# Peptides against a protein of PDB entry 3JWR: the designs that were tried, part 66

Target 1, 323 residues: chain A of PDB entry 3JWR
Amino acid sequence: TRELQSLAAAVVPSAQTLKITDFSFSDFELSDLETALCTIRMFTDLNLVQNFQMKHEVLCRWILSVKKNYRKNVAYHNWRHAFNTAQCMFAALKAGKIQNKLTDLEILALLIAALSHDLDHRGVNNSYIQRSEHPLAQLYCHSIMEHHHFDQCLMILNSPGNQILSGLSIEEYKTTLKIIKQAILATDLALYIKRRGEFFELIRKNQFNLEDPHQKELFLAMLMTACDLSAITKPWPIQQRIAELVATEFFDQGDRERKELNIEPTDLMNREKKNKIPSMQVGFIDAICLQLYEALTHVSEDCFPLLDGCRKNRQKWQALAEQ
Target 2, 298 residues: chain A of PDB entry 3JWR as posed
Amino acid sequence: TRELQSLAAAVVPSAQTLKITDFSFSDFELSDLETALCTIRMFTDLNLVQNFQMKHEVLCRWILSVKKNYRKNVAYHNWRHAFNTAQCMFAALKAGKIQNKLTDLEILALLIAALSHDLDHRGVNNSYIQRSEHPLAQLYCHSIMEHHHFDQCLMILNSPGNQILSGLSIEEYKTTLKIIKQAILATDLALYIKRRGEFFELIRKNQFNLEDPHQKELFLAMLMTACDLSAITKPWPIQQRIAELVATEFWEQGDQVGFIDFVCTQLYEALTHVSEDCFPLLDGCRKNRQKWQALAEQ

## One batch from the design tools (peptide; aimed at target 1 N125 S127 G283)

Design b2_p21_4_s4 (made by RFdiffusion4, then SolubleMPNN; from b2_p21_4, 12 letters changed)
Fold by OpenDDE base, seed 5:
Structure b2_p21_4_s4 (fold): chain B 323 residues (1-323), chain A 21 residues (1-21)
Amino acid sequence: as target 1 above (323 residues)
Amino acid sequence: SEQEQRLFEQGRAFALSLLQE
């Protein structure tokens, strides 16, 4: 395609020029081509292209395929969300100095997972899929959409001309896919809530050890969640805009719940309860986000900008909730 | 404070609404 030709022929700017090492990064001003260029730079600067012998054209095609398999009619869970998740992962690895704590296969898996973790998202949560008796709900009982996202990821990775993992050994390939699956599944917030207590307790007791395979897996899951939720850490103007996108998607679900399922939506998904957004955001930060970024900062102090951003946005939301 | 507790409870409700298990 002309899009592929344009991307493959383009000069890829430096990470510094693209500002993709910044925790304050925003994609709002970027074209789709520029987001793809940023993605190439992430793979290159993480040494993934060289270490795993990726062909440039194949990588370009893969990126475009991933982007194409996000829906444009979904307000939040689209390519830009996946791209921002991957950018946060890149920033955490580079600026947050987590790169040195992980293997190249783990880094490869995390970046692929971040870009792929919401593939074909429909703008509705797992509860809606279950309650609507969607065919996907027959395949999976829990983490329905996350299983689907992984299936889509696997489909793309195995598609002709998209095989960015072709340079891996069979064992490396299996390991990478395992980590990708675990990372995508970890983005189910229900699983995060279930598992986070173990992580926080290990940190609290100063018993956290990345040499332990189980703790490594746990850390990768927590890191994925931290990147997935990283919108809450962004500078306030960016945070507000993203919160509006999230609210739009949730309200669209709530409208569908009324119309299609004949149920009253929760306050989060109720368009009539828009005035509760600030207080809900404060509570979301307190209940879900703060302790995660505190723990991540404990693992790597260079991740502090994420925690600081989260704290600052909490104050902003609280001020709005008090009006 | 009572206000902070209320905000926390609202956020917890938010989080639970996201999960809707």
Scores: peptide ipSAE 0.030, ipTM 0.711, DockQ to the pose 0.754
OpenDDE base, seeds 1, 2, 3, 4: peptide ipSAE 0.028, 0.026, 0.028, 0.026; ipTM 0.706, 0.688, 0.704, 0.686; seeds 1, 3 fail the geometry check

Design b2_p21_5 (made by RFdiffusion4)
Pose (drawn by RFdiffusion4):
Structure b2_p21_5 (pose): chain A 298 residues (1-255, 281-323), chain P 21 residues (1-21)
Amino acid sequence: as target 2 above (298 residues)
Amino acid sequence: SAVEEEIEEWKKFFEEFFESL
């Protein structure tokens, strides 16, 4: 509660000061309070704060709530993951220049989604919770964890003093939630795989076009995956360390080159054809693929 | 090489693993 007091009264530094405009950004050295501040700057500089009548008091309580609903004991899938994803999402809209390509309702949705796409993640994959017959698997059909992450995001938005959407017309609120649901579900790697082929062709055939309502919402799913694992596009010292966490969390459940080829370079290449200013992601990606390959050969 | 074979095995693994979902 004091955390709210201190936060709701601190000055939010500029985006330039926070270096959140950078695809090469890192959070290792930021405090907790600082990361919440960057998030406020993100909403502010995307005009989401003014265009949706958000009170500083409410947005702060909500951001803090999402922070406290990520598990601390979880290796990689903690708050800093949601944060590093939203920052990548933010950097994509700004420096990668995509904001000029989509509506205010879509930008707000993507940011809220990127922040909460893994809420209450208990450090285990959909495959495990299904095979272990977790009650969550009994409750949800497909994309089990991602359904849960959303059930949580929504629970928080309906919380008192957290309705950062309270300023929306009912129609606006209604379709924003629809997009948020789609965004969070799209972070299921299974859906990324079962859908990417369609998108990779519209790109390959120089046919892809945003105006098409359907081609757009597909891309929105591809964008979500692009930020969800943007960690692989980081400078080597960072990718080295964040790979250490994904490493521990996986081993805890058990108790890189093939993946980048199979999952990543294919995707970031497509994102750059859509937006050239997004190339740093592709550059950083194959750059790390280079280092991991060299290590794989010892 | 052996490393290239291992990398191809990982690709196949990931493909089969996610198709099972």

Design b2_p21_5_s1 (made by RFdiffusion4, then SolubleMPNN; from b2_p21_5, 11 letters changed)
Fold by OpenDDE base, seed 5:
Structure b2_p21_5_s1 (fold): chain B 323 residues (1-323), chain A 21 residues (1-21)
Amino acid sequence: as target 1 above (323 residues)
Amino acid sequence: SAVEARIQAEKERLREFLASL
C-alpha cells in the first residue's frame, strides 16, 4: 500500500529525537506516521530487528496491521493507548534499566504484547461483554477481552507479509507466544488484583529473585500492568487529558448499560457522577497504582519517575476532590 | 454453533482486511 511504502522509505529518527526514552513522553503532537516510526525505533534500539533477523518491510507491515486493527471510534482503548503502553515499556526497559534483567525473547514478547494487548477493543469492559451476552462471553469464561486481544494478535502475526517472528526457531517461537499470551492476559486488572499480593510479599521480604521462573512470570505480569496504567504517572496536563478520554469511554459504556441492558451504571461509568472523578482517581491510585510503582521502583530504582508521577497526580486529584 | 459462526465471520473479516494491506 501507499502507507506501507511511505513508512518503509522513511528515515527513522533517533530515540533521543523522538523522546521515547522519557517517562514523561506524550503522543498528542505525533501523527500516525510518527507513532509508527517511534515503534520501529523501539524494535531497533532493543536489538530485536538484528537478533531475530526481522525484514524492515515485514516489521513496517506488521506495525501498520496492528494500528489498523484498533478501532477509531473508541475514545481511550485505541492505537494511541497501545502505543503509549509500548512506549512506557520501552522507557522502563531503557531508562528504567529493566532490559538488563530480561532475555531477548522476553523483551520481544513484552513489546509485541504491549502493542497488541487491546486489539479490536470495543470501548466496553469484560463485565459489559458478559452482561450483554456477547458471543465472546460464550467462548471465554474469564478475561474475555484479553483472550480476544491475544487471538487478534496471533491472527496478525500469522498473516501473509506480517510474520515478524519467522526468524525464530520453533522453540523460540513457542516460548515467545507463551509469554505474549501471559502478558496480554495479565492486563486484566482482576488478575492483577489476584496476583499482586505474592509480588509485594516477595519484595517486602527481600526474597524476590528473577532467576526463579515463577517469579519471572509474575514480574512480567506486574510490568505489563505498570505500563498499561502508566497514564496515571504522566505530567499533570497529560494525565488530566487522558483521564478525560477514559471518562468519555466509561460514560459511553454507562449510557449503553442504561439503554441496552436497562441497568443503572456504577459511579465510574455514570455521566451524572462526573463530579466524583477526582475522588475516584484518588481511590484508584491508592487501591491499585501506588504499591505497584513502589514495588517496581524496588526492583529498579531508575523506575522512580513512574512512582513520583503517580504521587504528584494523587496530590492534584486530592486537591480537586476537596473543592 | 451460532457463536462459532459469528467468531469465524469476525476472523474472516480480519483476514480480508489484512489481505488489503
Scores: peptide ipSAE 0.032, ipTM 0.606, DockQ to the pose 0.015
OpenDDE base, seeds 1, 2, 3, 4: peptide ipSAE 0.018, 0.029, 0.018, 0.025; ipTM 0.629, 0.613, 0.428, 0.589; seed 3 fails the geometry check

Design b2_p21_5_s2 (made by RFdiffusion4, then SolubleMPNN; from b2_p21_5, 14 letters changed)
Fold by OpenDDE base, seed 3:
Structure b2_p21_5_s2 (fold): chain B 323 residues (1-323), chain A 21 residues (1-21)
Amino acid sequence: as target 1 above (323 residues)
Amino acid sequence: SAVEAQIQAEIERLREQLAAL
């Protein structure tokens, strides 16, 4: 395609020029081409292209295929969300110095997972999928959408001309797919809530050890969630704009819940309760975000900008909730 | 290739294992 030719022929700017190592990064001014160039740079600067012998054209095609399999009519859970999740992963690996704690296969899997974790997202949560008796709810009992996202990821990875993992051994390929699956499934907040207590307790007791395979898996899950939720850490103007996109998508779901299911939506998805957004954001930060970024900062102190950003946004949302 | 067929069979096996979760 013309898009592929343009991407494959383009000079890829440095990570410094693209600012993709910054935790404060914003994609708002970037074209789709520039987001693809950023993604190439992430693979290159993590040594994934070299170490796994990726063909440049295949990587370009894969990136464009991933981007194409996000829906354009979804307000938040689109390519830009996946791209921002991957950028936060890249920043955590580089600026947060987590790269040195992980294997190349783990890094490869995390980057693919971050870009793929919401593939074909429909702008509705697992609860809506279950309540609507969607065909996907018959295939999967738990983490319905995350299983679907992984299936889409696997489909793309196996599509002709998109096989970025063709340079891997069979064992490396199996390991990578296992980690990708675990990482995508970890983006289910219900799973995060279930598992986070173990992670926080290991950190609190100073018993956290990345050489333990179970603790490694747990850490990768927590890191995925930290990147997925990273919008809450962004500079306030960026945070506000992203919160509006999230609210738009949630209100669209709430409108569908009323119309299609005859259900009164929760406050989070109720357009009539827009005035509760600031207090709900404070509650979300306190219940979900703060402890995660505190624990992540304990694993790597260079991740502090995520925690600091989350704390600053809590103060901003609290000030709005008091008005 | 035999390697591609093994990879494909392993992907299918992984899909089946993954669907069982």
Scores: peptide ipSAE 0.017, ipTM 0.549, DockQ to the pose 0.013
OpenDDE base, seeds 1, 2, 4, 5: peptide ipSAE 0.008, 0.024, 0.023, 0.015; ipTM 0.476, 0.653, 0.649, 0.527; seeds 2, 4 fail the geometry check

Design b2_p21_5_s3 (made by RFdiffusion4, then SolubleMPNN; from b2_p21_5, 12 letters changed)
Fold by OpenDDE base, seed 5:
Structure b2_p21_5_s3 (fold): chain B 323 residues (1-323), chain A 21 residues (1-21)
Amino acid sequence: as target 1 above (323 residues)
Amino acid sequence: SAVQARIEAEKAALREALEAL
């Protein structure tokens, strides 16, 4: 396609020029082409292109295919969310120095998973999918959308001309797919809530060891969640704008819940309760985010900007909740 | 190489098996 030709021929700017190592990064000013260029830079600077013998055109096609399989009519769970998740992963790996703790296959899997973790997201949560008796709810009992996201990821990876994993051995390929699946499924917050206690307890007891395969898997899951939720860590103007996108999507779901299911939406998804957003954001930070970024910072102190950003945004939301 | 051809065949079979899940 013309888009592919343009991307494949483009000069890829440095990570410094693109600011993709910054935890404060914003994509708001970037074109779709520039987001694709950033993505190429992430693969290159993580040595994934070289180590796994990726063809440049194949990588470009794959990125464009991933981007194309996000819906444009979804307010938050779109390509820009996936791109920002991947950028946070890149920043955590580079600036947060987590790359030194992981294998090349784990890094490869995490980057693919971050970009792919919400593929074909419909702007509704698993509860809505289940309650609406959607066909996907017949396939999966839990983590319905995350299973679908993985299926979409696999479809793209196997599509002609998109096989960025063709340079891998069979064992590397199996390992990578396993980690991708686990990482995508880990983005279900319900699974995060179930598993986080084990992670926090290991940290609290100073028993955390990345050489243990189970603890490694647990860490990768926590890291995925930390990147997926990273909007809460962004500078306040960016956080506010993203919170508005999230609220828009949630209110759209709430409107559909009323219309299609005849259900009163929860406060989070109720357009009439917009005034509760600040207090709900404080509650979300306290219940979900703070302990995660504290624990991540304990694993790597260079991840502190994520924790600091989360704390600052808590203060800002609290101040709004008190008005 | 014959080894590479085998790897690609095994990868193809794995992809097919995963698509069936």
Scores: peptide ipSAE 0.039, ipTM 0.561, DockQ to the pose 0.011
OpenDDE base, seeds 1, 2, 3, 4: peptide ipSAE 0.035, 0.012, 0.016, 0.037; ipTM 0.499, 0.398, 0.369, 0.555

Design b2_p21_5_s4 (made by RFdiffusion4, then SolubleMPNN; from b2_p21_5, 14 letters changed)
Fold by OpenDDE base, seed 2:
Structure b2_p21_5_s4 (fold): chain B 323 residues (1-323), chain A 21 residues (1-21)
Amino acid sequence: as target 1 above (323 residues)
Amino acid sequence: SAVEAQIQAEIEALRQSLASL
């Protein structure tokens, strides 16, 4: 396509120019082409292109394919969310120095997973999918959408001209796919809630060891969640804008719940309860986010900007909740 | 299952759309 030709021929700016190592990064000013260029830079600067012998055209096609498989009519869970998740992963790996703690296959898997983790997201949660009796809800009992996202990811990776993993051995390929699957499934907050206690306890007891395969897997899951939720860490103007996108999508679901399912939505999904957003954000930060970024910062102190951003935004939301 | 077949059909339709890039 003309888009592929343009991307493949473009000069890819440095990570410094693109500011993709910054935890404060915003994509708001970037074109779709620039987001694709940023993505190429992430693969290049993580040495993934070189180490796994990726063809530039194949990588470009794969990026465009991933982007194309996000829905444009979804307010939040779109390409920009996936891109920002991947950018946070890149920043955590580079600026947060987590790269030095992981294998090249783990890094490859995490970056692919971050970009792919919400593929074909429909702007509704697993509860809606289940209650609507969608065919996906009959195939998967838990993490319905996350299984679908992985299936989409796998489909793209195996599509002609998109095979960025063709340079891997069979064993490397299997390992990479396993990690991708685990990472995508880990973005189900229900799984996060189930597993986080083990991670926090290991950190609290100073028993955390990345050389343990189980603890490594647990860490990768927590890191994925930390990147997926990273909007909560952004500078306040960025955080507010993203919170509006999230609220829009949730209210759209709530409107559908009323119309299609004849149910009253929860406060989170209820447009009439928009005045509760600040207090709900405080509750979300306290219940889900703070301990995660604290624990991540204990693994790597260079991730502190995520924790600091989360704390600052908690204060901002609390101030709004008190009005 | 019929559900798996339907999902597979959706995946295949997406594969065809990707070939147009």
Scores: peptide ipSAE 0.010, ipTM 0.460, DockQ to the pose 0.015
OpenDDE base, seeds 1, 3, 4, 5: peptide ipSAE 0.008, 0.007, 0.007, 0.007; ipTM 0.455, 0.458, 0.464, 0.464

Design b2_p21_6 (made by RFdiffusion4)
Pose (drawn by RFdiffusion4):
Structure b2_p21_6 (pose): chain A 298 residues (1-255, 281-323), chain P 21 residues (1-21)
Amino acid sequence: as target 2 above (298 residues)
Amino acid sequence: TAAIEEGREEVEEWAEEEVAA
């Protein structure tokens, strides 16, 4: 509660000061309070704060709530992951220049979604919770964890003093939630795989076009995956360390080159054809693929 | 090279399990 006091009264530094405009950004050295501040700057500089009548008091309580609903004891899938994804999402809209390509309702949804796409993630994959017959598997059909992440995001938005959406017309609120649901579900790697082929062709055939309502919401799913694992596009020292966490969390459940080829370079290449200013992601990606390959050969 | 090909196969198998989930 004091955390709210101190936060709701601190000055939010500029985006330039926070270096959150950068695809090469890192959080290792930021405090907890600082990361929440960057998030406020994100909402502010995307005009989400003014265009949706958000009170500084409410947005702060909500951001803090999401922060406390990520598990600390979880290796990689903690708050800093949701944060590093939203920052990548933010950097994509700004420096990658996509904001000029989509509506205010869509931008707001993507940011809220990127922040909460892994809420209450218990450090285990959908495959495991299904095989172990976790009650969550009994409750949800497909995309089990991602359904849960959303159930949580919504639970928080309906919480008192957290309705950062309270300013929306009922129609606006209704469709924003629809997009948020789609965004969070799209972070299921299975859906990324079962859908990317369709998108990679519209790109390959120089046919892809945003105006098409459907082609757009497909891309929105591809964008979510692009930020969800943007960590692989980081400078080597960072990718080195964050790979260390994904490493521990996976081993805990058990108790890189093939993946980048199979999952990543394919995707970031497509994102750059859609937006050239997004190339730093593709550059940093193959750059790390280069270092991991060299290590794989010892 | 052989290790990379092995890694690709193991990644594909793992992805198939995630899709099946």

Design b2_p21_6_s1 (made by RFdiffusion4, then SolubleMPNN; from b2_p21_6, 11 letters changed)
Fold by OpenDDE base, seed 4:
Structure b2_p21_6_s1 (fold): chain B 323 residues (1-323), chain A 21 residues (1-21)
Amino acid sequence: as target 1 above (323 residues)
Amino acid sequence: SAKIEADKKAVREFLEEVVAA
């Protein structure tokens, strides 16, 4: 395609020029082409292109295929969200120095998973999918959307001209797919809530050990969630804008819940309760975010900017809630 | 404040729904 030709022929700027190593990164001013260029740089600077013998055209095609399989009519869970998740992963790996703690296959899997974790998202949560009796709810019992996201990821990876994993051995391929699946499934907030206590307890007791395979898997899950929720860590102007996108999508779901399911939405998804957003954001930060970024910072102190950003945004939301 | 605590409850209720899904 013309888009592929343009991307494949383009000079890829440095990570420094693109600022993709910064935890404060924003994609708001970037074109779709620039987001694809950033993605190429992430793969290159993580040595994934070299180590796994990726053909440049195949990588370009794969990136464009992933981008194409996000919906444009979804306010938040779109390509830009996936791209920002991947950028946070890249920053955590590079600036946060987590790359030194992981294998090349784990890094490969995490980057693919971050980009793919919300493929074909419908702008509604798993509860809505279940309650609406959507066909996907017949295929999967739990983590419905995350299973669908993984299926879409697998479909793309196996599509002609998109096979970025073709340089892997059979064993490496199996390992990578296993980690991708686990990482995508880990973005189900229900699974995060279920598993985070074990992670926090290991940290609290100073028993956390990445050489333990189970703890490694647990860490990768927590890292995925930390990147998925990383909007909460961004500089305040960016945080506010992203919070508006999230609220828009949630209110759209709430409107659909009223219309299609004849139910009253929860306060978080109720457009009539928009004035509660600041206090709900404080609640979300306290309930979900703070402990995660504290624990991540304990594993790697260079991830502190994520925790600091989260704390600063909590203060800002608290101030708005008190008005 | 009572308002903030009430709104935090709404977040908890949402999280419970997410876990139940």
Scores: peptide ipSAE 0.297, ipTM 0.853, DockQ to the pose 0.761
OpenDDE base, seeds 1, 2, 3, 5: peptide ipSAE 0.215, 0.153, 0.140, 0.201; ipTM 0.814, 0.788, 0.748, 0.807; seeds 1, 2, 5 fail the geometry check

Design b2_p21_6_s2 (made by RFdiffusion4, then SolubleMPNN; from b2_p21_6, 11 letters changed)
Fold by OpenDDE base, seed 5:
Structure b2_p21_6_s2 (fold): chain B 323 residues (1-323), chain A 21 residues (1-21)
Amino acid sequence: as target 1 above (323 residues)
Amino acid sequence: SEKIEQDRKLVEEALKEIVAA
């Protein structure tokens, strides 16, 4: 395609020029082409292209395929969300120095998972899918959408001309797919809530050890969630804009719940409760975000900008809630 | 304020519902 030709022929700027190592990164000013160039740079600077013998054209095609399989009519869970998740992962690996704690296969899997974790998202949560009796709810009992996202990821990886993993051995391939699946499933907030207590306890007791395979898996899950939620850590103007996108998508779901399911939406998804957004954001930060970024910062102190950003945004939301 | 605290509790309950499925 013309798009592929343009991407494959383009000069890829440095990570410094693209600012993709910055935790404060914003994609708002970037074209789709520039987001793809950033993605190429992430793979290159993590040594994934070299270590796994990726063909440049295949990588370009894969990136464009991933981007194409996000819906444009979804306010938040679109390509830009996936791209920002991957950028946060890249920043956490590089600037946060987590790269030194992981294997090349784990890094490969995490980057693919971050880009793929919301593929074909429909702008509705698992509860809506279940309550609407969607066909996907018949296939999966839990983490319905996350299973679907992984299925989409696998479909793309196996598509002709998109096989970025063709340079891997069979064992490396199996390992990578396992980690990708676990990482995508970990983005189910329900699973995060279920598992985070174990992680926080290990950190609190100073018993956390990445050499333990179970604790490694747990850490990768927590890291995925930290990147997935990283909008809450962004500079305030960026945070506000992203919060508006999230609210838009949630309100769209709430409107559909009323119309299609005859259900009164929860306050978080109720357009009539938009005045509660600041209080709800404070509640979300306290209930979900703060302890995660505290724990992540304990694992790697260079991740502090994420925690600091989260704390600053909590203060801003609290101030708005008090008005 | 008491209102803010009530709203926080509502968010926690809403999150539980979102996570329950």
Scores: peptide ipSAE 0.054, ipTM 0.759, DockQ to the pose 0.671
OpenDDE base, seeds 1, 2, 3, 4: peptide ipSAE 0.049, 0.025, 0.028, 0.043; ipTM 0.762, 0.631, 0.701, 0.752; seed 2 fails the geometry check

Design b2_p21_6_s3 (made by RFdiffusion4, then SolubleMPNN; from b2_p21_6, 11 letters changed)
Fold by OpenDDE base, seed 2:
Structure b2_p21_6_s3 (fold): chain B 323 residues (1-323), chain A 21 residues (1-21)
Amino acid sequence: as target 1 above (323 residues)
Amino acid sequence: SAAIQADLERVRAFLEEQVAA
């Protein structure tokens, strides 16, 4: 395609020029082509292209395929969300120095997972999928959409001309896919809530050890969630704009719940209760986000900007809630 | 805030139940 030709022939700017190492990064001013260029730079600077012998054209095609398999009619869970999740992962690995704590296969898997974790998202949560008796609800009992996202990820990775993992051994390939699956499934907040207590307790007791395979898996899951939720850490103008996108998507679901299921939506999904957004954001930060970024910062102090951003946005939301 | 926290706890419990099922 013309798009592929343009991307493959383009000069890829440095990470410094693209600012993709910054925790304060915003994609608002970037074209789709530029987001793809940023993604190439992430793979290159993480040494994934060299270490796993990726062909440039194949990587370009894969990126475009991933981007294409996000829906444009979804307000928040689209390519830009996946891209920002991956960018946060990149920043956490580089600026946050988490790269030094992980294997190349883990890094490869996390980056692929971050980009792929919401593939073909439909703008509705698992509860809606279940209640609407969607065909996907027959395949999976829990984490319905996350299983679907992984299935889409696997489909793309195995598609002709998109096989960025073709340079891996069979064992490396299996390991990578396992980590990708675990990472994508970990983005189900239900799983995060279920598992986070173990992680926080290990941190609290100073018993956290990345050499333990179970604790490593747990950490990767927490890191994925931290990147997935990283909008809450962004400078206030960026956070506010993203919160609007999230609210739009949630309200769209709430409208469908009323119309299609004849139920009253929860406050989070109810556009008539938009005035509660600030207080709900404070509650979300307190209940879900703060402890995660505190724990992550404990593992790597260079991730502090995420925690600091989260705290600052809590103050901003609290101020709005008091008006 | 307390009411919102209670709502979040209910959502949390619901989500945990879905994963456990």
Scores: peptide ipSAE 0.016, ipTM 0.474, DockQ to the pose 0.309
OpenDDE base, seeds 1, 3, 4, 5: peptide ipSAE 0.009, 0.020, 0.017, 0.013; ipTM 0.484, 0.534, 0.528, 0.476; seeds 1, 3, 4 fail the geometry check

